# Peptides against a protein of PDB entry 6O8C, part 11

Target 1, 262 residues: chain A of PDB entry 6O8C
Amino acid sequence: VGLRYEKISLPKIHPRYDLDGDASMAKAVTGVVCYACRTASTLLLYQELMRKGVRWLVELVKDDYNETVHKKTEVVITLDFCIRNIEKTVKVYEKLMKVNLEAAELGEISDIHTKLLRLSSSQGTIESSLQDISSRLSPGGLLADTWAHQEGTHPRDRNVEKLQVLLNCITEIYYQFKKDKAERRLAYNEEQIHKFDKQKLYYHATKAMSHFSEECVRKYEAFKDKSEEWMRKMLHLRKQLLSLTNQCFDIEEEVSKYQDYT

## One batch from the design tools (peptide; aimed at target 1 Y17 K195 F196)

Design b1_p11_2_s3 (made by RFdiffusion4, then SolubleMPNN; from b1_p11_2, 5 letters changed)
Fold by OpenDDE base, seed 5:
Structure b1_p11_2_s3 (fold): chain B 262 residues (1-262), chain A 11 residues (1-11)
Amino acid sequence: as target 1 above (262 residues)
Amino acid sequence: EPPKFEEIKWE
């Protein structure tokens, strides 16, 4: 998952004055920095799309959570009603035993009551799990999506624009070097200008590559790694919610077995 | 005129 890009490096820049070599070098540098600009733009787009995906997934998980809470609440109401009815029945039978011997039936009902109380305790565990999930999804929680707004590169960083400025400067020098090459030989003053421009090209190129590597690629990789980790955790959380939902259904099914006694 | 590089691929 993520984007694969080519590792790029600047060609060797020879200090020696060579019109043919300098034109070729400048062409290569222009190509590399152009690729860096396009790559930076693509990496930025990827991150923006991923941020949208993260927000979407958060909402999806919140919906799953709410559905689970709703189901849990329904089961609690049903279970509590059943427990109250069984308790009333137990009291009636205890009174009847004073008149008629109904010991066997009372024992059965008492056992059902005990089982229902166990189910109720299990419901408490489900509640605790839901509270834990809620805390993890809340602001400041372990699964908060604040990282998505902090990590990586953003349009406000203007990285693509900064690289484009450097590319424009480099391209201008490249076109001049093409002209210089066509002249085959330069006068002394023009030669000195060429050498000076070559130094400028070097500085622009190195600045572009440093910016690309440190402010674009490195931050992108950090974002990608963080997003993958977070995504795995969110998927696991969804599985936990599904498990809790299934537990609620299991409890509801078990309670339905005793509804004839209520 | 500048050299072209391979496009970024999705992983």
Scores: peptide ipSAE 0.026, ipTM 0.645, DockQ to the pose 0.018
OpenDDE base, seeds 1, 2, 3, 4: peptide ipSAE 0.012, 0.012, 0.012, 0.012; ipTM 0.657, 0.665, 0.657, 0.666

Design b1_p11_2_s4 (made by RFdiffusion4, then SolubleMPNN; from b1_p11_2, 3 letters changed)
Fold by OpenDDE base, seed 3:
Parts: sequence; C-alpha cells; structure tokens
Structure b1_p11_2_s4 (fold): chain B 262 residues (1-262), chain A 11 residues (1-11)
Amino acid sequence: as target 1 above (262 residues)
Amino acid sequence: SPPVFEPIVWP
C-alpha cells in the first residue's frame, strides 16, 4: 500500500482586473502550490524509505538463501555417509549369501539402500532450484533491485527545490496583490504591473503543477507499481526457500531412521 | 506612454 495524497488543481483564474479577486486567486494558487511542494517532499521521502526497505529485504533473502544452501550441504554429507555405510553392509551380506546365510537381512538392507538412493536423487532437484534462485537474485537477474535506483524520484532531481522556487515567486506576487488590494485603487502604471504579475503568476503556477504532475506524481506511481510487483516476487522467493529448507529437514529426518542400520 | 500589456486568456 502506497502513500495516499489528494489530487490538486489550480483554481479558475479570471482574466479581468480585480484587486479583490486577484488577491483571493493568488492566495488559492499559493495554497495549491504549497501543497504540491509538501506532497512532493513526502512522496520523495516515501520512495527513499522504500529503497532502504528493498535493500534490507535483499539482504534478508540472501541470508535465507545461504542458510538453505548450508542446510542442504549438511544433509548431502549425512546422506552420502549413510549410503556408503549401507553399501558396505550390502557387500558383506552379499558375500555371506554365497554360503546361504543372512538372506532376510540382505533383503531389508537392500530396500533401505534403494530408499536412500531415491532420497539422494532428490538432491539434484534441490540444487537446481537453489541455482535458479541464485541466478534470480544475482546482478542482472529477474529480482535485481536496480529498478529501485532508476524508477521514481530522487533527491538529486531537486524537484522539491524547483517547486519551492516557483512557490517563492508565487508567494511574492500574492503578497504584492494583498498590498494592491489594500490600496483599493492603483494608478495606471501600477495597474499594468499588476496585470503583468498576474501573467507571471499564471506561468509559475502552471509550471509548478506540470512539474509536480509529470516529474513527481507520475514517477512516484511508476515506482510504487514496480515496488509492489518486485515485493510480491521476493516474498514468493522466500517461500520457495523455506520450502527447500523444509525438504532438507524432511530428508534429514528420513535418513536418521536408517542410521540404526549402519 | 505607459506600457499596455495584453491580457492572457486564462482558462
């Protein structure tokens, strides 16, 4: 679940010269762009936190992988040892069979040997699965976290600062419009300046909103979507690792039943 | 003569 924000839009701007209306409009524009600045900052912070979370999860999954590999290795050693011991026993009994001794025991041990070999054959599948997981986690793999560095907005983009500059310009005009309103009437020259500043305010506001929408919100949403997709895949991978670990434990338990025969 | 600015048609 990503950060929620309210959709904002610029107020309607009337072309008519009106000191009261223009001051009110400028106030509203200032408020909207101020909200955009704050929202952009919050969206950036969220993404930075998510990037940290991504890195953390990668390390966690790597640890899980290493633990699984270690467990698998342990089980392989134990299983191989058990197989070797059973094979020695089989050879002994086979020799005894030449003199018509221990036929029943040979059958039992042979069955155990067959079962152990079957367990051993499953190790190849586990190994293949681990290799697949490793490849997916490796640089350039399907679960690489390179997207986290590419997608979204970054502090280096200076989006918040750029918006703040525009906000400052807008705020300055707003304060001037408050003064103009207080004068109730402007001389011709001051009126023309007011009209010109109103045009500037429009340009700054539209630039701010375009920048906010295209460079902040849009990129954030792309980052969010990508992060959710990646997160689902990573969680699934962790589940796979857990499954492989459990398979190793199951094999170990099964092998332990036959240790009394060796 | 003071400059006369053409107003931009605002949406």
Scores: peptide ipSAE 0.022, ipTM 0.650, DockQ to the pose 0.082
OpenDDE base, seeds 1, 2, 4, 5: peptide ipSAE 0.022, 0.022, 0.022, 0.007; ipTM 0.650, 0.649, 0.646, 0.517

Design b1_p11_3 (made by RFdiffusion4)
Pose (drawn by RFdiffusion4):
Structure b1_p11_3 (pose): chain A 256 residues (1-92, 99-262), chain P 11 residues (1-11)
Amino acid sequence: VGLRYEKISLPKIHPRYDLDGDASMAKAVTGVVCYACRTASTLLLYQELMRKGVRWLVELVKDDYNETVHKKTEVVITLDFCIRNIEKTVKVVNLEAAELGEISDIHTKLLRLSSSQGTIESSLQDISSRLSPGGLLADTWAHQEGTHPRDRNVEKLQVLLNCITEIYYQFKKDKAERRLAYNEEQIHKFDKQKLYYHATKAMSHFSEECVRKYEAFKDKSEEWMRKMLHLRKQLLSLTNQCFDIEEEVSKYQDYT
Amino acid sequence: ETMEELEEEYE
């Protein structure tokens, strides 16, 4: 979804010299830039938080991986150990009652369990190579896409907002005077240009730098999330497959 | 356009 904010544009700046109109105009412009500035700050937060989260979530899946491999090895030393019971030089030269019967069916399941465990390791390694630092789930898009604190985009907007704010404040004073001396009138008319210049610059910066890069980061995250849930589903299927093996071996462990 | 109009007015 991303941040739901309203897209607010600069009002039309009428060219006439009008102390009342210019004051009202400057106030409206300052407001729009504040919203743009404040919104630009939240977009940065959502990115910075997203990045802290993705970093953390990747490490958590690594814990779910290590937890699974810890049990896959924990169970193999039971399969290979309980196979050494019913399938060693102890169990099974002509013979008719030497145990080749109904226990041989269990030895068959245990052989298929030990072999099927083989491809578990093959798939288990494949996901480790995606969780690895250079793998195809590395959060490299996270440090490339979107804006950063080092970009100083908020404080760049803030610098412009200060210019605009100082002018508005002066325009209030001018409105209060109802008439401006000669030089002051001219300065006021120039500051009106400056105000429009600063505002359009701040607005276009917000659009083409903050929002554009934010959306690019937003789409990259949605694409990376699909990969992530796809891997988590696979790792989970490998974890359950182990508990199954543990379950089907913990039955045969108790013999007579 | 707004800048031109503001410049004309300022002139």

Design b1_p11_3_s1 (made by RFdiffusion4, then SolubleMPNN; from b1_p11_3, 5 letters changed)
Fold by OpenDDE base, seed 2:
Structure b1_p11_3_s1 (fold): chain B 262 residues (1-262), chain A 11 residues (1-11)
Amino acid sequence: as target 1 above (262 residues)
Amino acid sequence: ETLELLQKELE
């Protein structure tokens, strides 16, 4: 999971004045920083897409939760109704037993009543589980998505733009070095300018790579790790919800077997 | 239905 990118490093910058070498070096530096810009943009895009995905998933899970709660409520109502009816039936049978009814029927109904009460007790456990899930999904809960807004890089950071500015400066120097190379020999003043530009190139390149590594890559990796952890937890929660839903259906099905006694 | 029948018998 995550975007694959290559580790990039600046080429070795030789201190020696060499028009051909300097032009080649500048070209290589331009390429590396250009790659950094593109990579930073891609990493940013990935994070933005992931943030959208996170929001979407949160809403989806909330919907699942609400559906489960609704189903649970329905089952509780049905179960309670069935219990009340069985209790009435038990009372009627108890009265009839005083006159002359088979004890076996009363025993069966009593067993059903006991089973229904057990099912009712299980609803309490389901309720507690749902409450736990709700607390985890609530603001400030363990599955809150606040991290998605805090971790990583954001468009407002303008990291890509900052890198682009540095790239522009580097590119300008590269083009000048191409011209210098074409001249084959520079006058003293031009040579000094070339040497200064080479230092500027190094400065810009170093700044770009530091910014890329510290502000783009590192933060991206932190975001990625956090997102993976959060995603695993969310998927697990969805499985829990599904399990609870299935339990509700199982209870409903079991209750339906006893409706014939009402 | 069974309950209703039983109730009628008790009346």
Scores: peptide ipSAE 0.022, ipTM 0.542, DockQ to the pose 0.002
OpenDDE base, seeds 1, 3, 4, 5: peptide ipSAE 0.019, 0.021, 0.021, 0.022; ipTM 0.525, 0.530, 0.532, 0.539

Design b1_p11_3_s2 (made by RFdiffusion4, then SolubleMPNN; from b1_p11_3, 5 letters changed)
Fold by OpenDDE base, seed 1:
Structure b1_p11_3_s2 (fold): chain B 262 residues (1-262), chain A 11 residues (1-11)
Amino acid sequence: as target 1 above (262 residues)
Amino acid sequence: DTLELLEKELE
């Protein structure tokens, strides 16, 4: 499902000079940007953990694939050996029949031969499926993990640090506005400074929220969507590999029944 | 083993 977070927005900033209102507004802005900073950090952490998970899963699936290929190869060798031996046996019995030596087992052996050939034919389908899986897992394939390195946010982007700098500026202004409120009335020069700082506060706040929305949240959501899609495909592939493995075991078991005729 | 026996009989 992914990480859940609350949607945040800046409070309304009134243009009117009001020491009480401005202090209250500044407090609210500080809270919102603080939340954005913490959320950005959490979203980054989530993505980094997911990237590690993706890499781990890719390696796991590759190992499973290699194991399946190995098993398939062993089964093919065993099957081919069995077929060759059965064919030799069939030839021997055919020669015996030509000299009028009845072999009651000839029909059974012939049937076994036919069954083994059918099993051999099924190996072609397994091989084709394995090749398809290999193609999908290869670099540039449909299940490549290159997206995990491209999508989302990264520590090198320093988004959290950038937001923290803006938060520090906002917090400083907030503390000044608390002091201004306590004075109840400001001299002309101090009033002008207060008004100027209010504009700075607005600038920093809007910059922070824009950065959070566009660089943190949007990219995270893209990463999340891509990861979910990729994960579904990987799970399906793993099921397919399991199916192929089981088919190999089934063939091996069937062949083992006929090894006594070799 | 059976195959080997059959081969010997055909020699």
Scores: peptide ipSAE 0.000, ipTM 0.409, DockQ to the pose 0.002
OpenDDE base, seeds 2, 3, 4, 5: peptide ipSAE 0.000, 0.000, 0.000, 0.000; ipTM 0.424, 0.415, 0.424, 0.417

Design b1_p11_3_s3 (made by RFdiffusion4, then SolubleMPNN; from b1_p11_3, 5 letters changed)
Fold by OpenDDE base, seed 4:
Structure b1_p11_3_s3 (fold): chain B 262 residues (1-262), chain A 11 residues (1-11)
Amino acid sequence: as target 1 above (262 residues)
Amino acid sequence: DVLEELEKEIE
């Protein structure tokens, strides 16, 4: 899960004035920062897609929850109806029993009544579980998706743009260093400019790498870790909902068997 | 993509 990227580091910048070496170094730096820009963009895109996925999954699980609640309600109504009918029958047979009639049938009906009451009790457990699930999915609950909006990097942070600006500056210096290399030797003033540009390149590169590491990579990793944890919990919740739904179906099937006796 | 083109030039 997540995007794989290579850890990058800046090449060594030698303090010695060397036109060939400086051009090569600048090329390498440009490559590294370019990679950082591209990677930052990819990491951002991934996070945005994941946020969409998170929202989708939340809605899916909410739908599953609602379906389970609906099924539970249906079963409760059916079960209650069946219980009421059996209770009426029990009352009739109890009256007959007083005159020593239908004793065997009364026993059977009473057993059915007891079984139905047990099924009704199990519905209470299902209801409790559904309430727990609802609380977890509610705003502020343990499975709230607020983290997806808070963690990681966002387009509004403009990290890619900031890195691009630094890359542009570095690239410009690199091109100048290529020209300097072609000259083989620089005049004193041009040499001084070259040295200053080398310093600027160093600062831009360092700033870019720090920004990339601290504001892009670190935050992405935090987002990734949190997303994985959340996803695991959501999948477990979905399985729990499925289990509850199946329990409702099982109860409905059992009730249907007893309806034939009423 | 400017970055992609740049990467090709640097390589």
Scores: peptide ipSAE 0.033, ipTM 0.754, DockQ to the pose 0.029
OpenDDE base, seeds 1, 2, 3, 5: peptide ipSAE 0.000, 0.017, 0.000, 0.000; ipTM 0.351, 0.551, 0.355, 0.359

Design b1_p11_3_s4 (made by RFdiffusion4, then SolubleMPNN; from b1_p11_3, 5 letters changed)
Fold by OpenDDE base, seed 4:
Structure b1_p11_3_s4 (fold): chain B 262 residues (1-262), chain A 11 residues (1-11)
Amino acid sequence: as target 1 above (262 residues)
Amino acid sequence: STLEELEKELK
């Protein structure tokens, strides 16, 4: 998962004055830095989209959590009601048993009561699990999405714009080198300017590549790695919620069987 | 722009 990009490097810049070679070199440099600009833009866009996705997923999981809590609460109410009814029945039969009546029925009802109490105890486990999940999803929790705002590159960093400025400078020199090449020979002063521009080209190119590597690619990779890790954890949590929901449904189904005895 | 044209060529 993630955007694939090719590792780029600057062409070798020869110190020798060569109009043809310098023009070719400048063209290659322009291409490399142009690629860096485009790649940086694409990486930024990807991260922004991922941030939106992260926010969406957080809300989705929160909704799942709330639904699970709601279902759990519903089951608890139903279960408690059933337990109360069974307990009333048990009390009645216990009174009858004092006169040696309905002993067999009391045994059956007592067994149901015991089963219901066991189901009730399982609700406590579900509650503890939900609390744990809530803690993890809470601000500052292990699954907080604060990293999405911190990691990676952001539009406010203006990395693409910075690279574009450097690209513009490089492109300008490239066009000049094309003209120089067309002249085949330069006067002394123009030659000196050419040499100076070549140094500038190198400077701008190096700066661009360093910025691209350190501020764009590196941060993107960090963001990508963090996002993948976080996503796996979130998906796992969602599965846990589903499991808890299913447990609630199972309990509800069992309780429904015993309601016929009340 | 000339830059845009160049970008297309270098793509």
Scores: peptide ipSAE 0.025, ipTM 0.709, DockQ to the pose 0.028
OpenDDE base, seeds 1, 2, 3, 5: peptide ipSAE 0.022, 0.023, 0.022, 0.021; ipTM 0.536, 0.530, 0.533, 0.522

Design b1_p11_4 (made by RFdiffusion4)
Pose (drawn by RFdiffusion4):
Structure b1_p11_4 (pose): chain A 256 residues (1-92, 99-262), chain P 11 residues (1-11)
Amino acid sequence: VGLRYEKISLPKIHPRYDLDGDASMAKAVTGVVCYACRTASTLLLYQELMRKGVRWLVELVKDDYNETVHKKTEVVITLDFCIRNIEKTVKVVNLEAAELGEISDIHTKLLRLSSSQGTIESSLQDISSRLSPGGLLADTWAHQEGTHPRDRNVEKLQVLLNCITEIYYQFKKDKAERRLAYNEEQIHKFDKQKLYYHATKAMSHFSEECVRKYEAFKDKSEEWMRKMLHLRKQLLSLTNQCFDIEEEVSKYQDYT
Amino acid sequence: ETVSFLEKPKP
């Protein structure tokens, strides 16, 4: 979804010299830039937080991986150990009662369990190569896409907002005077141009730098999330497959 | 900084 904010544009700046109109105009412009500035700050937060989260979630899946491999090895030293019971040089030269019967069916399941465990390790390694630092789930898009604190985009907007704010405040004073001396009138008219210049610059910067890069980060994250849930489903299927093996071995462990 | 559609100040 991303941040739901309203898109607010600069009002039309009428060219006439009008102390009342210019004051009202400057106030409206300052407001729009504040909203743009404040919104630009939140966008940066959502990125910075997203990034702190993706980094953390990746490490958590690594814990879910290490937890699973810790049981896969824990169970193999039971399969290979309980196979060493019913399938060693102890269990099974002509013979008819030497145990080749109904226990041989368990030895068959245990062989298929030890072999099927083989491809578990093959798939388990494949997901480790995705979770690895250079793998195809590395959060490299996270440090490339979107804006950063080092970009200083908020403070850049803030510098322009200050210019605009100082002018508005002066325009209030001018409105109060109802008439401006000669030089002051001319200065006021120039500041009106400056105000428009600063505002359009701040607005276009917010659009083409903050929002554009934010949306690019937003789409890269939706793409990366699909990959993530797809890997988590697979790792989970491998975890359950182990508890299954543990379950089907913990039955045959108790013999007579 | 000079904007064409806005009233220009006299020099």

Design b1_p11_4_s1 (made by RFdiffusion4, then SolubleMPNN; from b1_p11_4, 7 letters changed)
Fold by OpenDDE base, seed 5:
Structure b1_p11_4_s1 (fold): chain B 262 residues (1-262), chain A 11 residues (1-11)
Amino acid sequence: as target 1 above (262 residues)
Amino acid sequence: VIQPFLTQPEP
């Protein structure tokens, strides 16, 4: 998962004055830094799309949680009603047994009451699990999406624009080196200018590649790693919610078997 | 009553 980019490196810059070599080197440097600009833009776009996806997934999981809480609440109401009715029935039968009525029915109703109380205890565990999930999704929780706003690169960083400025400086020197190559030989003053421009080219290229590596690639990789970790945790949480929902349905089905006694 | 997520109001 993530954008594949090629690891780019600057060509070797030879210190020797060579008009053909220097024009070829400047062309290669221009190509590398141009690729860095395009890659930085693509990496930024990917991160912005991922941030939208993160927000969407948070809202989806919140909806899943609210649905689970609603279902749990419905089951608790039904279960509590059933328990109260069975408890009333038990009390009536206990009074009737004092008058020599059949003991067999009281045993069955008492067993049902015991089963319903076990189901009620399981609801407490579901509630605790839902509270844990809520705490994890809350602001400052373990599944908060604050990292998506902090990690990686942002349009406000102006990284692509900074690289483009350096690319423009490099491109101007490259075009001059193409002209110098066409002259085949420079006068002494023009040769000195060419040597100085070669040093400027090296400076701009090194600055561009450092900026690309440290401020674009490294931050993107950190964002990617955090995104993958967070996404895995969110998918696991959705599975937990589904499991809790299924447990609520199982309890509802079991309670329905005893509603005929109430 | 859908108990809303405790959306702590963003400060």
Scores: peptide ipSAE 0.032, ipTM 0.434, DockQ to the pose 0.007
OpenDDE base, seeds 1, 2, 3, 4: peptide ipSAE 0.013, 0.018, 0.020, 0.020; ipTM 0.501, 0.624, 0.635, 0.625; seed 1 fails the geometry check

Design b1_p11_4_s2 (made by RFdiffusion4, then SolubleMPNN; from b1_p11_4, 6 letters changed)
Fold by OpenDDE base, seed 4:
Structure b1_p11_4_s2 (fold): chain B 262 residues (1-262), chain A 11 residues (1-11)
Amino acid sequence: as target 1 above (262 residues)
Amino acid sequence: MLQPFLEQPEP
């Protein structure tokens, strides 16, 4: 998902001296470069908003992670407590069995112990998954937001201001060409100035469009592509965290069934 | 200072 912009091109500049044509061409060039300036500003704003959104989403996912880690820790403590109590009970029953007490209760307690040990083994998988997630979110990890600070365009690049300077130069020439058109005929020296200004117009316009394409559009496209990839990975990671949280709740619920036996 | 282009006579 990104901003759509129209592909703009400079109008053809005719080599022929024509006051009407040159004023019309200069107007069109001014319009194209003005569009480029506005588009560059909009693309910059979008990227700055996306950088804020990226930071916000990183903090949100860190909170989700911390909650999952907390819940996992609670479950581990509870499970370890239950295991230790059941192991004490088993040892008491094993001593009593030497005195002819019913084998049925020891069987049930042994089954509970086996179930709790299976639940304890699943904690290792949750821990490993949390460590993987942590590594991906850590500085230098696959989901670090460092790309958002490196890719695209930044206010410090002053790309919009650079384009605006070129637009101002183009606009000045356009206003001169409007005056020249109003005179209908120029003196020889003024005609030569007009021809020279037409070359300057072309130079400034070409420079503006090159700058727009290379320093604004191309960098924005690279930022957009990385943002889409990163966003997809972050959404997947949040789903993984939710799954791990649910596994912790499932373990807690299962352990709670055996707390009355301890 | 762009020197004034000398008015070349119209051909």
Scores: peptide ipSAE 0.014, ipTM 0.487, DockQ to the pose 0.080
OpenDDE base, seeds 1, 2, 3, 5: peptide ipSAE 0.005, 0.008, 0.013, 0.006; ipTM 0.336, 0.466, 0.484, 0.344

Design b1_p11_4_s3 (made by RFdiffusion4, then SolubleMPNN; from b1_p11_4, 7 letters changed)
Fold by OpenDDE base, seed 4:
Structure b1_p11_4_s3 (fold): chain B 262 residues (1-262), chain A 11 residues (1-11)
Amino acid sequence: as target 1 above (262 residues)
Amino acid sequence: MIQPFLTQPEP
């Protein structure tokens, strides 16, 4: 998902001196470069909004991470408590069996103990996954937002202002060509100025369009592609966190079945 | 490169 912009091109500039044609061409060039300025501004704004969104999503995922870590900690404490209680119960029953009490209950408690130890072993995989996620979110990690500050265009580049300066020069020439057209015929000196200004117009227009394409559009596209890739990875990471949280709940639920034995 | 045709100065 990104801003759609129309591919703009400069009109063909005819080398022939023609006051009517040159005024019409200059008007069209002015329109194209004006569109480039507006588009560059819009592309910049979009990137700034995306950078805000990236920062917001990073903080949201950090909160999701902290919540998952908290839940994991609660489950570990509960599980460890249950294990310790079952181990105490087993030791009591082992002492009582020396006094002729029923072997059937000890078998069940021993099976519960074995199940709880298996659940405890699964906590190590959750911990490792949380550590991986933490490393990816950390400064310099694969999902750090540093790219958002490096890629694309920034207000500090002053690309819009640079384009606006060129647009102003082009617009001045256009207004002159509109006057020249109204004169219907120029004196030799004014004709030479007009021809020179037509070359300036071409130079400024070409410079504007090159700057727009290379410094605005291309950098925006690179930012967009990087943003889409990063966003996909962040959404995947959030799903991983949710999965880990659910695994903690599943363990908690399983442990709760054995609380009556503790 | 639009070569400006130097039209001859009107006398």
Scores: peptide ipSAE 0.018, ipTM 0.555, DockQ to the pose 0.258
OpenDDE base, seeds 1, 2, 3, 5: peptide ipSAE 0.006, 0.015, 0.017, 0.013; ipTM 0.396, 0.542, 0.536, 0.368

Design b1_p11_4_s4 (made by RFdiffusion4, then SolubleMPNN; from b1_p11_4, 7 letters changed)
Fold by OpenDDE base, seed 4:
Structure b1_p11_4_s4 (fold): chain B 262 residues (1-262), chain A 11 residues (1-11)
Amino acid sequence: as target 1 above (262 residues)
Amino acid sequence: MLQPFLTQPEP
């Protein structure tokens, strides 16, 4: 998902001196470069909004991470409590069995103890996964937002202002060519100025379009591609966090079945 | 490079 812009190109500039044609060409060039300026501004704004969105999503995922860590901690405490209580119960029953109490209850409690120890072992995998996620979100990690500050175009580049300067020069020549057209015929000196200004127009227009393409569009496309890749990875990470949270709830639910024995 | 055809000055 990104801003769609129309591919713009400069009109063909005819080498022939023609006051009507040159005024019409200059008008068209002015329109194209004006569109480039507006597009560059819009592309910049989009990137700035995306950078805000990236920062917001990073903080949201950090909150999701902290919540998952909290829930994991609660479950670990509960599980450890249940294990310790069952171990005490087993020790009591072992002492009582020396006095002829039923072997069937000790078997069930021992099975519960074994199940709880298996659940405890699974906590290590959750911890490792949380540590991986933390490392990816940390400064310099694979999902750090540093790329958003490096890639694309920035207000500090002044690309829109640079294009606007060129547009102003082009617009001035266009207005002159509109006057020249109204004169229907120029004196020799004015004709030479007109020819020279036509070359300047071409130079400024070419410079504007090159700047637009290389410094605005290309950098925007690179930013967009990086943003889409990063966004996909962040959404995947959020799904991983949700999965880890659910695993904590599953363990909590399983432990709750044995609370009556503790 | 559009060579400006220097049209000869009208006399």
Scores: peptide ipSAE 0.018, ipTM 0.536, DockQ to the pose 0.259
OpenDDE base, seeds 1, 2, 3, 5: peptide ipSAE 0.005, 0.014, 0.015, 0.009; ipTM 0.394, 0.521, 0.524, 0.377

